# Designs tried in a protein design run: peptides against a protein of PDB entry 5KEZ. Part 80

Target 1, 320 residues: chain A of PDB entry 5KEZ
Amino acid sequence: NVAIYNPFRPWWERYQPVSYKLCTRSGNEDEFRNMVTRCNNVGVRIYVDAVINHMCGNAVSAGTSSTCGSYFNPGSRDFPAVPYSGWDFNDGKCKTGSGDIENYNDATQVRDCRLTGLLDLALEKDYVRSKIAEYMNHLIDIGVAGFRLDASKHMWPGDIKAILDKLHNLNSNWFPAGSKPFIYQEVIDLGGEPIKSSDYFGNGRVTEFKYGAKLGTVIRKWNGEKMSYLKNWGEGWGFVPSDRALVFVDNHDNQRGHGAGGASILTFWDARLYKMAVGFMLAHPYGFTRVMSSYRWPRQFQNGNDVNDWVGPPNNNGVI

## One batch from the design tools (peptide; aimed at target 1 Q16 D253)

Design b2_p28_8_s4 (made by RFdiffusion4, then SolubleMPNN; from b2_p28_8, 11 letters changed)
Fold by OpenDDE base, seed 4:
Structure b2_p28_8_s4 (fold): chain B 320 residues (1-320), chain A 28 residues (1-28)
Amino acid sequence: as target 1 above (320 residues)
Amino acid sequence: ALKVDGIEIGFGGTTKEPEHFIYVSRVP
């Protein structure tokens, strides 16, 4: 991915890929392989956060400032380490003046235009699908158990399916023969927009962002909410079917006040309430559960926003 | 302890370990 130095190595640089090489701040491919092996050997499975909707930001300077040193040129859409070229992006498909998503009530813009300037891959192309599948298959062959598909809301469900149809079975060294990768898709659906979580049920599980938002409200006792109202928690609260839901109290985005859920989201900063929420989540049968592991950073609120929301994990001069 | 839809969630702690912990159990 792109190496960002202003601010200094933020967490979100990870979500700006310039190649599919397994060489990041967290280590190289050999180290990753070693980690996967060691984890699998003790029954811990690895699921990769796969960034496949886009490459890096369109405004990032061309060069070799990346975690693997790969050259890239956002201006010309040149990512030779893949390789991608100008033919592999949705520049011509997006009809907005800026090239970015301008109206989230327009599903076509949401899928075909750039998410906050991130170069949007043309996932309709078999070439692009194949390159992504190759990346994911390499990970599968290493021994990962599945994937979180980042920014799935911004990809057409059919394109995702086409990629998934190209995936190998899981590595038989650790998984039963014929096992398929576990797939869950990040889709933010709190209602009010045309893109629905149900659009993605055919590909795998979907993140249920209503879960953390509503649970936070209840536990915080906001708006007159009571714990007793959780008696019909799950589908009774308008959530997606349990067998399609991946649930969580917080994620890296809304932990920083961004994305779905707003101020109701509970985080480790609210230790007691957070533990209550996580405990309830783990105990309740609804959905597939995900527990957050994070870190503290020096929060500084200005005008209601944390100006240090960019701070990445503890590191040694950029190395995690 | 809180009881919600067959789930009991409780809190504990000691004088020497003032940090709270939680327990979760299913109840009939």
Scores: peptide ipSAE 0.010, ipTM 0.479, DockQ to the pose 0.037
OpenDDE base, seeds 1, 2, 3, 5: peptide ipSAE 0.024, 0.008, 0.010, 0.043; ipTM 0.427, 0.423, 0.485, 0.422; seeds 1, 5 fail the geometry check

## One batch from the design tools (peptide; aimed at target 1 H154)

Design b2_p29_1 (made by RFdiffusion4)
Pose (drawn by RFdiffusion4):
Structure b2_p29_1 (pose): chain A 320 residues (1-320), chain P 29 residues (1-29)
Amino acid sequence: as target 1 above (320 residues)
Amino acid sequence: SAAAEKAAADAYLARMAAFYATVRAADAA
């Protein structure tokens, strides 16, 4: 991923890929393989956050400011470490004047245009699908059990299916024969938009962002909500079917207060209420549960938004 | 209602626009 130095090494630089080499601030390929083997050998599975909608920002300076020193040039669309060229991006397919996503009532541009200027991969090309599949198969053979598909709303459901069609079964040393990777797709669907999370049920589960937003408001007793109203919690509140939901109270993104749910999202900063919300979630049968484990940062709200929400993990001069 | 859903979606996107602006500035830097 791009090593971003202004601001200093933000957590979200990891969502701007430079290549598919397993080489990050978290460690190299040997350390990654070692982790996956050790965890599988004690029965704990690894799920990988797959960033496959895009490479890095179009305005990022070319050079080798990357976590493995790989060269890249966003202006010329050259990512030789993969390799990707200008033929591999959606510049010619996007129809907005800016080349970015401008209107979320237009399902097409949400898919084909740049998300906040991030170079949008042409996922309809077999070559691009193959390079992504090669990356995910490398992970599957190492022994990962599934994937979080980042920014799934900005990918066509069919393109996702074409990529998943190319995946190996899970490593037969740890998983039964014919086992398939667990897929959960990050789609923020609070209603009111043309894209529905149900459009993605063919590919795997989806993140149910309504879950934590509603639970936070209820536990905080905001907007007239009471805990007694949770008697019909689940699809009765308009959530996706329980067998398609990955649920959580907060995630790494919206715990910073700017996300789906804003200030209603309960986090470790609100520890007393947060424990109650996590407890309710873990006790209730709805969904497959994910628990957040975080790091502290110097929060500094100005106008309800944290100007330090970019701060990365605890580090000494960028070393985690 | 559908209108409330649409308002919730717009509020979300407004917040994300503010965040994206800092990301774009960082990419340009």

Design b2_p29_1_s1 (made by RFdiffusion4, then SolubleMPNN; from b2_p29_1, 12 letters changed)
Fold by OpenDDE base, seed 5:
Structure b2_p29_1_s1 (fold): chain B 320 residues (1-320), chain A 29 residues (1-29)
Amino acid sequence: as target 1 above (320 residues)
Amino acid sequence: SAEEEKALFDAYRARYAKRAARLRAAFAA
């Protein structure tokens, strides 16, 4: 991914890929392979956060300022380490003046235009699908168990399916023969937009962001909410079917006070309430549960916004 | 409630606005 130095190595630089090389602030490919092997050998499975909707920001300067030193040129859409060129992006398909998503009530814009300047990959192209599948298959062959698909809302479900159909079975050294990768898709569906979580059920599980938002409101006792209202928690609250839901109290985005859930989201900053929420989540049978492991950062609020919400995990001069 | 859903939706949109601001700041640096 791109290396950003202002602010200094923010967490979100990881979501601006310039190649599919396994070479980041977390380590190199050999180190990753070693970790996966060690984890699998003791029954711990690895799921990769796969950023396949886009490459880096369109305004990032060309050069070799990346975690693996790969050259890239956002201006010309040149990513030779893949390789991608100008033919592999949706610039011509997006019809907005800016090239960015301007109206989230337009499903076509949401999927074909740039997410806040991030170069949008043309996932309708078999070439692009194949390059992504090669990346994911390399990980599968290493021994990962599945994937979180980042920004799935911004990809056409059919394009995702086409990629998934190219994937290998899981590594038989650790998984039963014929096992398929576990897929969960980040789709933010809080209502009011045309894109629905149900559009993605065919590809795997989806994130249920209403879960953390509603649970936070209840445990915080906002708006007269009561714990007794959780008697029909799950589908009774309008959530997706349990067998399609990935549930969580917080994630890295909404932990920072914005995104899907806003201020209702409980985090480690609210230790007592957070433990209550996590305990409830783990006790209740609804959905596939995910527990967050995060870190503290020096929050500085200005006009209601944390100016340090960019701060990444504890590191040694930028290296995790 | 409808008002709550609207508030959540607005918060969701705010995420993208803030992300855009972060990216613009990074690009300008």
Scores: peptide ipSAE 0.019, ipTM 0.466, DockQ to the pose 0.563
OpenDDE base, seeds 1, 2, 3, 4: peptide ipSAE 0.013, 0.009, 0.015, 0.030; ipTM 0.368, 0.369, 0.381, 0.330; seeds 2, 4 fail the geometry check

Design b2_p29_1_s2 (made by RFdiffusion4, then SolubleMPNN; from b2_p29_1, 17 letters changed)
Fold by OpenDDE base, seed 5:
Structure b2_p29_1_s2 (fold): chain B 320 residues (1-320), chain A 29 residues (1-29)
Amino acid sequence: as target 1 above (320 residues)
Amino acid sequence: SAEEEKAIFKEYLERQKKRDERLKAAFAA
């Protein structure tokens, strides 16, 4: 991915890929392979956060300022380490003046335009699908158990399906023969927009962002909400079917005080209430549960926003 | 450049703001 120095090595630089090389601040491919093997040998499975909707931001300077030193040129859409070129992006398909998503009520914009300047891959192209599948299959062959698909809302479900159809079975050294990768898709569906979580049920599980938002409101006793209302928690609250839901109290985005959940989201900053929420989540049968492991950072609020929400995990001069 | 990186960060913040606004709208409905 790109190496960002202003701000200094933010967490979100990881979500700006320039290649599919397993070479980041977390380590190299050999180290990753070693970790996966050791984890699998003791029954711990690895799921990769796969960034396949886009490459890096269009405003990033061309050069070799990346975690693995790969050359890239956002201006010309040149990513030779893949390789991708200008033909592999949706620039010509997006019809907005800026090239970015401007209206989230326009499903076409949401999927064909750039997410905050991130160069949007043309996932309709078999070439692009194949390059992504190659990347994911390499991970499968290493021994990962599945994937979180980042920014799935910004990809057409059919394109995702086409990629998934190219995937290998899981590594038989650790998984039963014929096992398929576990897929869960990040889709923010809080209602009011044309894209629905149900559009993605055919590909795997989806994130249920209503879960953390509503649970936070209840435990905080906001808006007259009561714990007794949790009697029909799950589908009774309008959530997706349990067998399609990936649930969580907070994630890396909404832990930073805004985004999908807003101020209702409980985090480690509210330790007592957070423990209550996590305890409830783990005790209740609804959905597949995910528990957050995070870190503290020096929050600095200006005009209601944390200007340090970019701060990544503890590091030694940028090295994790 | 520093300016380019700042622009990217600004766009990121705008995305987060929009997501928050969508949530508020959903709860108000």
Scores: peptide ipSAE 0.013, ipTM 0.324, DockQ to the pose 0.050
OpenDDE base, seeds 1, 2, 3, 4: peptide ipSAE 0.000, 0.000, 0.000, 0.000; ipTM 0.259, 0.244, 0.262, 0.210

Design b2_p29_1_s3 (made by RFdiffusion4, then SolubleMPNN; from b2_p29_1, 18 letters changed)
Fold by OpenDDE base, seed 1:
Structure b2_p29_1_s3 (fold): chain B 320 residues (1-320), chain A 29 residues (1-29)
Amino acid sequence: as target 1 above (320 residues)
Amino acid sequence: SAEEEKKEFEALRERLKKRGERLRAAFAA
């Protein structure tokens, strides 16, 4: 991914890929392979956060400022380490003046335009699908058990399906023959927008963001909410079917959020309430559960906002 | 001051453009 130095190596640089090489601040491919092997040998499975909707930001300077040292040129859409060229992006398909998503009530913009300036891949092209599948298959061959598909809301469900259809079975050294990768898709559906979580049920599970938001309001006793209202928690609250839901109290994004709904999210900063929420989540049968393991950073609030919300995970190894 | 507020606003805007804009938009709706 792009190496960003202002601010200094933020967490979100990881979501700006310039190649599919396994070489980041988390380690190199050999180290990753070693980890996967060791984990699988003791029954711990690995699921990869796969960034396949886009490459890096359009405003990033061309050069070799990347974790693997690969050259890239956002201006010309040149990513030779893949390789991608100008033919592999949705520049001509997006009809907004900026090239970015301007209206989230326009499903076409949401899927065909750039997410916050991130160069949007043309996933309708078989070539692009194949390059992504090759990346994911390499991970499958290493021994991962599945994937979180980042920014799935910004991809057409059919394009995702086409990629998934190219995937290998899981590595038979650790998984039963014929096993398929576990897929869950990040789709932010809180209602009010044309794109729905149900659009993606055919590809795998979907992140249920209403879960953490609503649970937060209940535990915080906001708006007259009561614990007794959790009697029909799950589908009764308008959540997606349990067998399609990936549920969580917080994630790396909404842990740094604010505003309506965002303020309800419980995090480790509110330790007591957070433990209550996580405990409830683990005890309740609804959905497939994910527990967050995060880190502390030096929060500094200015005008109600943490100006240090960019701070990346602890890194003292001096590598990459 | 107004100038300080402007700086803080611009800093926030820049950060939101990096990753979290779509999330905040969803919660604000």
Scores: peptide ipSAE 0.023, ipTM 0.331, DockQ to the pose 0.048
OpenDDE base, seeds 2, 3, 4, 5: peptide ipSAE 0.017, 0.017, 0.018, 0.013; ipTM 0.393, 0.312, 0.321, 0.344; seed 5 fails the geometry check

Design b2_p29_1_s4 (made by RFdiffusion4, then SolubleMPNN; from b2_p29_1, 19 letters changed)
Fold by OpenDDE base, seed 1:
Structure b2_p29_1_s4 (fold): chain B 320 residues (1-320), chain A 29 residues (1-29)
Amino acid sequence: as target 1 above (320 residues)
Amino acid sequence: SAEEEKKEFEELRKRLEKVGERLRAAFAA
């Protein structure tokens, strides 16, 4: 991915790829293989956060400022490490003046325009689908069990399906023959927008962002909410079907206060309430649960906003 | 060792399940 130095190596640089090489601040491919093997050997499975909707930001300077040193040129849409060219992006399809998503009530913009400047891949093209599938299949061969598909809301469900149809079965060294990768898709659906979580049920599970948002409200006793109302927690609260839900109390985005759920989201900063929420989540049978493991950073609030919400995970292992 | 790590993981799982059972019972009441 792109190496960002201002601010200094933020967490979100990981979501600006310039190649599909396994060479980041988390380690190299050999180290990743080692981890996957060690985890699989003790029954711990690995699911990869796959960034396949886009490449890096359009405003990033061309060069080799990337975690694996690969050259890239956002201006010319040149990503030779893949390779991608200008023909592999939705520049001509997006009809907005800026090239970015301007109206989230326009599903076409949401899927065909750039998410906050991130170069939007033309996933309708078989070539692009194949390059992504090759990346994911490489991970499957290493021994991962599945994927979180980043920014799924910004991809057409049919394009995702086309990619998934190209995926191999899981590695038979650790998984039963014929096993399929576990797929869950990041779709922020709190209502009020044309794109719905149900659009993606055919591809796998979907992140249920209403879960953390509503649970936070209840535990905080906001708006007259009571714990007793959790009696019909799950589908009874308007959430997606349990077998399509990936649930969590917080994630890396909304942990920083500006993601889906807003201020209701409980985090480790509110330790007691957070433990209650996580405990409840683990106890309740609704959805597939994910527990967050995060880190502290030096928060500095200005006008109600943490100006240091960019701070990335601790890194003192010598990896760039 | 891998065996030791597996045991530790299993112990953690059991602890979490125990907590879950108690919480389910509490919320069912």
Scores: peptide ipSAE 0.028, ipTM 0.543, DockQ to the pose 0.013
OpenDDE base, seeds 2, 3, 4, 5: peptide ipSAE 0.019, 0.020, 0.021, 0.023; ipTM 0.427, 0.471, 0.420, 0.419

Design b2_p29_2 (made by RFdiffusion4)
Pose (drawn by RFdiffusion4):
Structure b2_p29_2 (pose): chain A 320 residues (1-320), chain P 29 residues (1-29)
Amino acid sequence: as target 1 above (320 residues)
Amino acid sequence: AAAAMAEMEAQAAASDAAAANAKWRATAN
């Protein structure tokens, strides 16, 4: 991923890929393989956050400011470490004047245009699908059990299916024969938009962002909500079917207060209420549960938004 | 732990993240 130095090494630089080499601030390929093997040998699975909708920002300066020193040039669309060229991006497919996503009532541009200027991969091309599958198969053979598909709303459900069609079964040393990767797709669907999370049920589960937003408001007793109203919690509140939901109280993004749910999202900063919300979630049968484990940062709200929500993990001059 | 916090505060003080935050937050739309 791009090594971003202003601001200093933000957590979200990891969502701007430069290549598919397993080489990050978290460690190299040897350390990654070692982690996956050790965890599988004690029965704990690894799920990978797959950033496959895009490479890095179109305005990022060319050079080798990358976590493995790989060269890249966003202006010329050259990512030789993969390799990707200008033929591998959606510049000619997007129909907005800016080339970015401008209107979320238009399902097409949400898919084919750049998400906040991030170079949008042409996922309809077999070559691009193959390079992504090669990356995910490398992970599957190492022994990962599934994937979080980042920014799934900005990918066509069919393109995701074409990529998943190319995946190996899970490593037969640890998983039964014919086992398939666990897929959960990150789609923020609070209603009122043309894209529905149900459009993605063919590919795997989806993140149910309504879950934490509603639970936070209820536990905080905001907007007239009471805990007694949770008697019919689940699809009774308009959530996706339980067998398609990945649920959580907060995630790494919306714990910073700017996300789906804003200030209602309970976090470790609200420890007393947060424990209650996590407890309710873990006790209730709805969904497959994910628990957040975080790091502290110097929160500094100005106008209800944290100007330090970019700060990366604890570090000494960028070393985690 | 305290040293890590001080380092992060120094980095935040020395960084200009206003435009970057605004741009990045839009990714959750």

Design b2_p29_2_s1 (made by RFdiffusion4, then SolubleMPNN; from b2_p29_2, 22 letters changed)
Fold by OpenDDE base, seed 3:
Structure b2_p29_2_s1 (fold): chain B 320 residues (1-320), chain A 29 residues (1-29)
Amino acid sequence: as target 1 above (320 residues)
Amino acid sequence: SDEEMKRLEEDAKNSDSEEFNKRTRKLLR
């Protein structure tokens, strides 16, 4: 991914890929292989956050300022480490004036235009699908158990399916022969937009962002909500089917007041309420549960926004 | 600070919290 120095090595640089090389601020490929092996040997499975919707931001300076030293040029859409070129992006399909998503009520914009300036990959192309599949298959062969597909809302479900159909079975050193990777898709569906979580059920599980948002409201006793109303928690609250849901109290985005869920989201900053929410989530039989492990940072609120929401985990000069 | 966050949450509660909760963005600058 890109190495950002202003601000200094933010967490979100990880979501701006310039290659599919497994060398990042967390370590190199050999170290990753070692970690996956050690984890698998004790029954801990690894799921990779796969960023496959896009490459880095269009405004990032060209050069070799990346975690693996790979050259890239966002301006010319040149990512030779993949390789991608201008033919592999949706610049010509997006019809907005900015080239970014401007209207989330237009499903075509949401999928064909840039998410906050991130160069949008042409996932309709078999070439692009194949390059992504090669990346994911490399990870599968290393021994990962599956994937979180980042920004799935911004990809056509059929394109995702086409990629998934190219995937290998899981590594037989740790998984039964013929096992398929576990897939869960980050789809932000809080209602009111044309893209629905149900559009993605065919590919795997989906994130249920209503879960954390509504649970936060209940635990905070907002809008007259009561704990007793949680009796039919799950499908009874209009959530996706349990067998399609991945649920969580918070994630890295909404913990910082963006992404989805707003101020209702409970986090470790509200320790008592957060423990209640997490405890409830783990006890209640709905969805596949995910527990967040985060860190403290020096929050500084200005005009209702944390100006330090970019701060990454504790690190040594950008290296974790 | 935690106090600042509480204030922010109260402000959000008293405003159009539904609209705020529906916001979808990724700060990948």
Scores: peptide ipSAE 0.033, ipTM 0.548, DockQ to the pose 0.086
OpenDDE base, seeds 1, 2, 4, 5: peptide ipSAE 0.032, 0.033, 0.015, 0.031; ipTM 0.524, 0.557, 0.529, 0.550; seed 4 fails the geometry check

Design b2_p29_2_s2 (made by RFdiffusion4, then SolubleMPNN; from b2_p29_2, 20 letters changed)
Fold by OpenDDE base, seed 1:
Structure b2_p29_2_s2 (fold): chain B 320 residues (1-320), chain A 29 residues (1-29)
Amino acid sequence: as target 1 above (320 residues)
Amino acid sequence: DEELEKQLKEDAANSDAAEYNARVRKLLD
């Protein structure tokens, strides 16, 4: 991914890929392979947060300032380490003046335009699908069990399906023959937008962002809500079917206070309430549960906003 | 404390599915 130094190596640089090489501040490919093997050998499975909707930001300077040293040029859409070129992006398909998503009530913009400047891949192209599939298959062959598909709302469900149809079965050294990768898709659907979580049910599970948002409101006792109202928690609250839901109290985005769910989201910063929420989630049968493991950072609020919300995860293996 | 709660409620009310944390900084270096 892009190596960003101002601010110094933020968390969000990880979501700005310039190649599909497995060399980042988290480690190199050999270290990753070793981890996957060790985990699989004791029954711990690994899924990868796969960033396949886009490459890096359009305004990032060209060069070799990346974690693996690969050259890239956002201005010319040149990513030779893949390789991608200007033909592999939706620049001509997006009809907004800025090239970015300007109206989230327009599904075509949401899927064909740049998410906050991130160069949007033309996933309708078989070439692009194949390059992504090759990346994911490499991970499958290493021994991962599945994937979180980042920014799935910004991809056409059919394009996702086309990619998934190219995927190998899981590695038979650790998984039963014919096993398919576990897929869950990040789709932010709190209502009010044309894109729905149900659009993606055919590809795998989806994130249920209403879960953390509503649970936070209840536990915080906002708007007179009571724990007793959780009697019909799940589908009774208008959530997606349990067998399609991946549920969580918080994620890395909304943990920073201004993502989907807003201030209702409970986090480790709210220790007591957070423990209540996580305990409830683990005790309740609705959905596939995900427990967050995060980190502390030096929060500094200015005008209600944390100016240090960029701070990345702890790193003690040097700067690469 | 009460004021903080009010602010938090207001922030929550203003949040929607279109709000993402900044994943892109338009840097020149």
Scores: peptide ipSAE 0.040, ipTM 0.546, DockQ to the pose 0.065
OpenDDE base, seeds 2, 3, 4, 5: peptide ipSAE 0.039, 0.015, 0.000, 0.028; ipTM 0.562, 0.337, 0.322, 0.392; seeds 3, 4 fail the geometry check

Design b2_p29_2_s3 (made by RFdiffusion4, then SolubleMPNN; from b2_p29_2, 16 letters changed)
Fold by OpenDDE base, seed 4:
Structure b2_p29_2_s3 (fold): chain B 320 residues (1-320), chain A 29 residues (1-29)
Amino acid sequence: as target 1 above (320 residues)
Amino acid sequence: DEELMAQMKEDAANSDAAAYNARTRKLLR
């Protein structure tokens, strides 16, 4: 991914890929392979946050400022380490004036235009699908158990399916022969938009963002909500079917106040309430649960926004 | 409950942009 120095090595640089090489702030491919092996040997499975909707931001300067030293040029859509070129992006498909998503009520725009300037990959192309599948298959062959698909709402479900259909079975050294990767898709669906979580059920589980938002409101006792109302928690609250849901109290985005649910989202900053929410989530039989492990940073609010929301995890000069 | 749902829908309209803008906001300035 892009190595960003202003601000100094933010957490979100990881979501600006320039190649599919497994060398980042966390280590090289050999170290990753070693970690996966050690984890698998003790029954801990690894799921990769796969950023496959897009490459880095269009405003990033060209050069070799990347975690693996690979050259890239966002301006010309040149990512030779893949390789991708201008033919592999949706620049000509997106019809907005800015080239970015401008209206979330237009499903085509949401999927074909740039997400906040991030260069949007043409996932309709078999070439692009194959490059992504090659990346994911390499990880599968190393021994990962599955994937979180980042920004899935911004990809056509059929394109995702086409990629998934190219995936290998899991590594038989640790998994039963014929095992398939575990897939969960990040889809922000709180209602009111044309794209629905149900559009993605055929590909795997989906994130249920209503879960954290509603649970936060209940635990905070907002709007007269009571814990007793959680008796029919799950489908009874209008959530997706349990077997399609991945649930969580917070994630890395809404932990910083920008995600779905707004101020209702509970985080470690409210320790007592957060423990209550996480405890309830783990105890209640709805969905596949995910627990957040995060870090403290020096928050500084200006006009309701944390100007330090970029701060990454504890590191040694940018290396974790 | 209806009011809460309305608030959530309003939040949803900006949720994606808000979530992902953090990744690029400082680069665009």
Scores: peptide ipSAE 0.359, ipTM 0.788, DockQ to the pose 0.045
OpenDDE base, seeds 1, 2, 3, 5: peptide ipSAE 0.352, 0.339, 0.341, 0.342; ipTM 0.765, 0.747, 0.758, 0.715

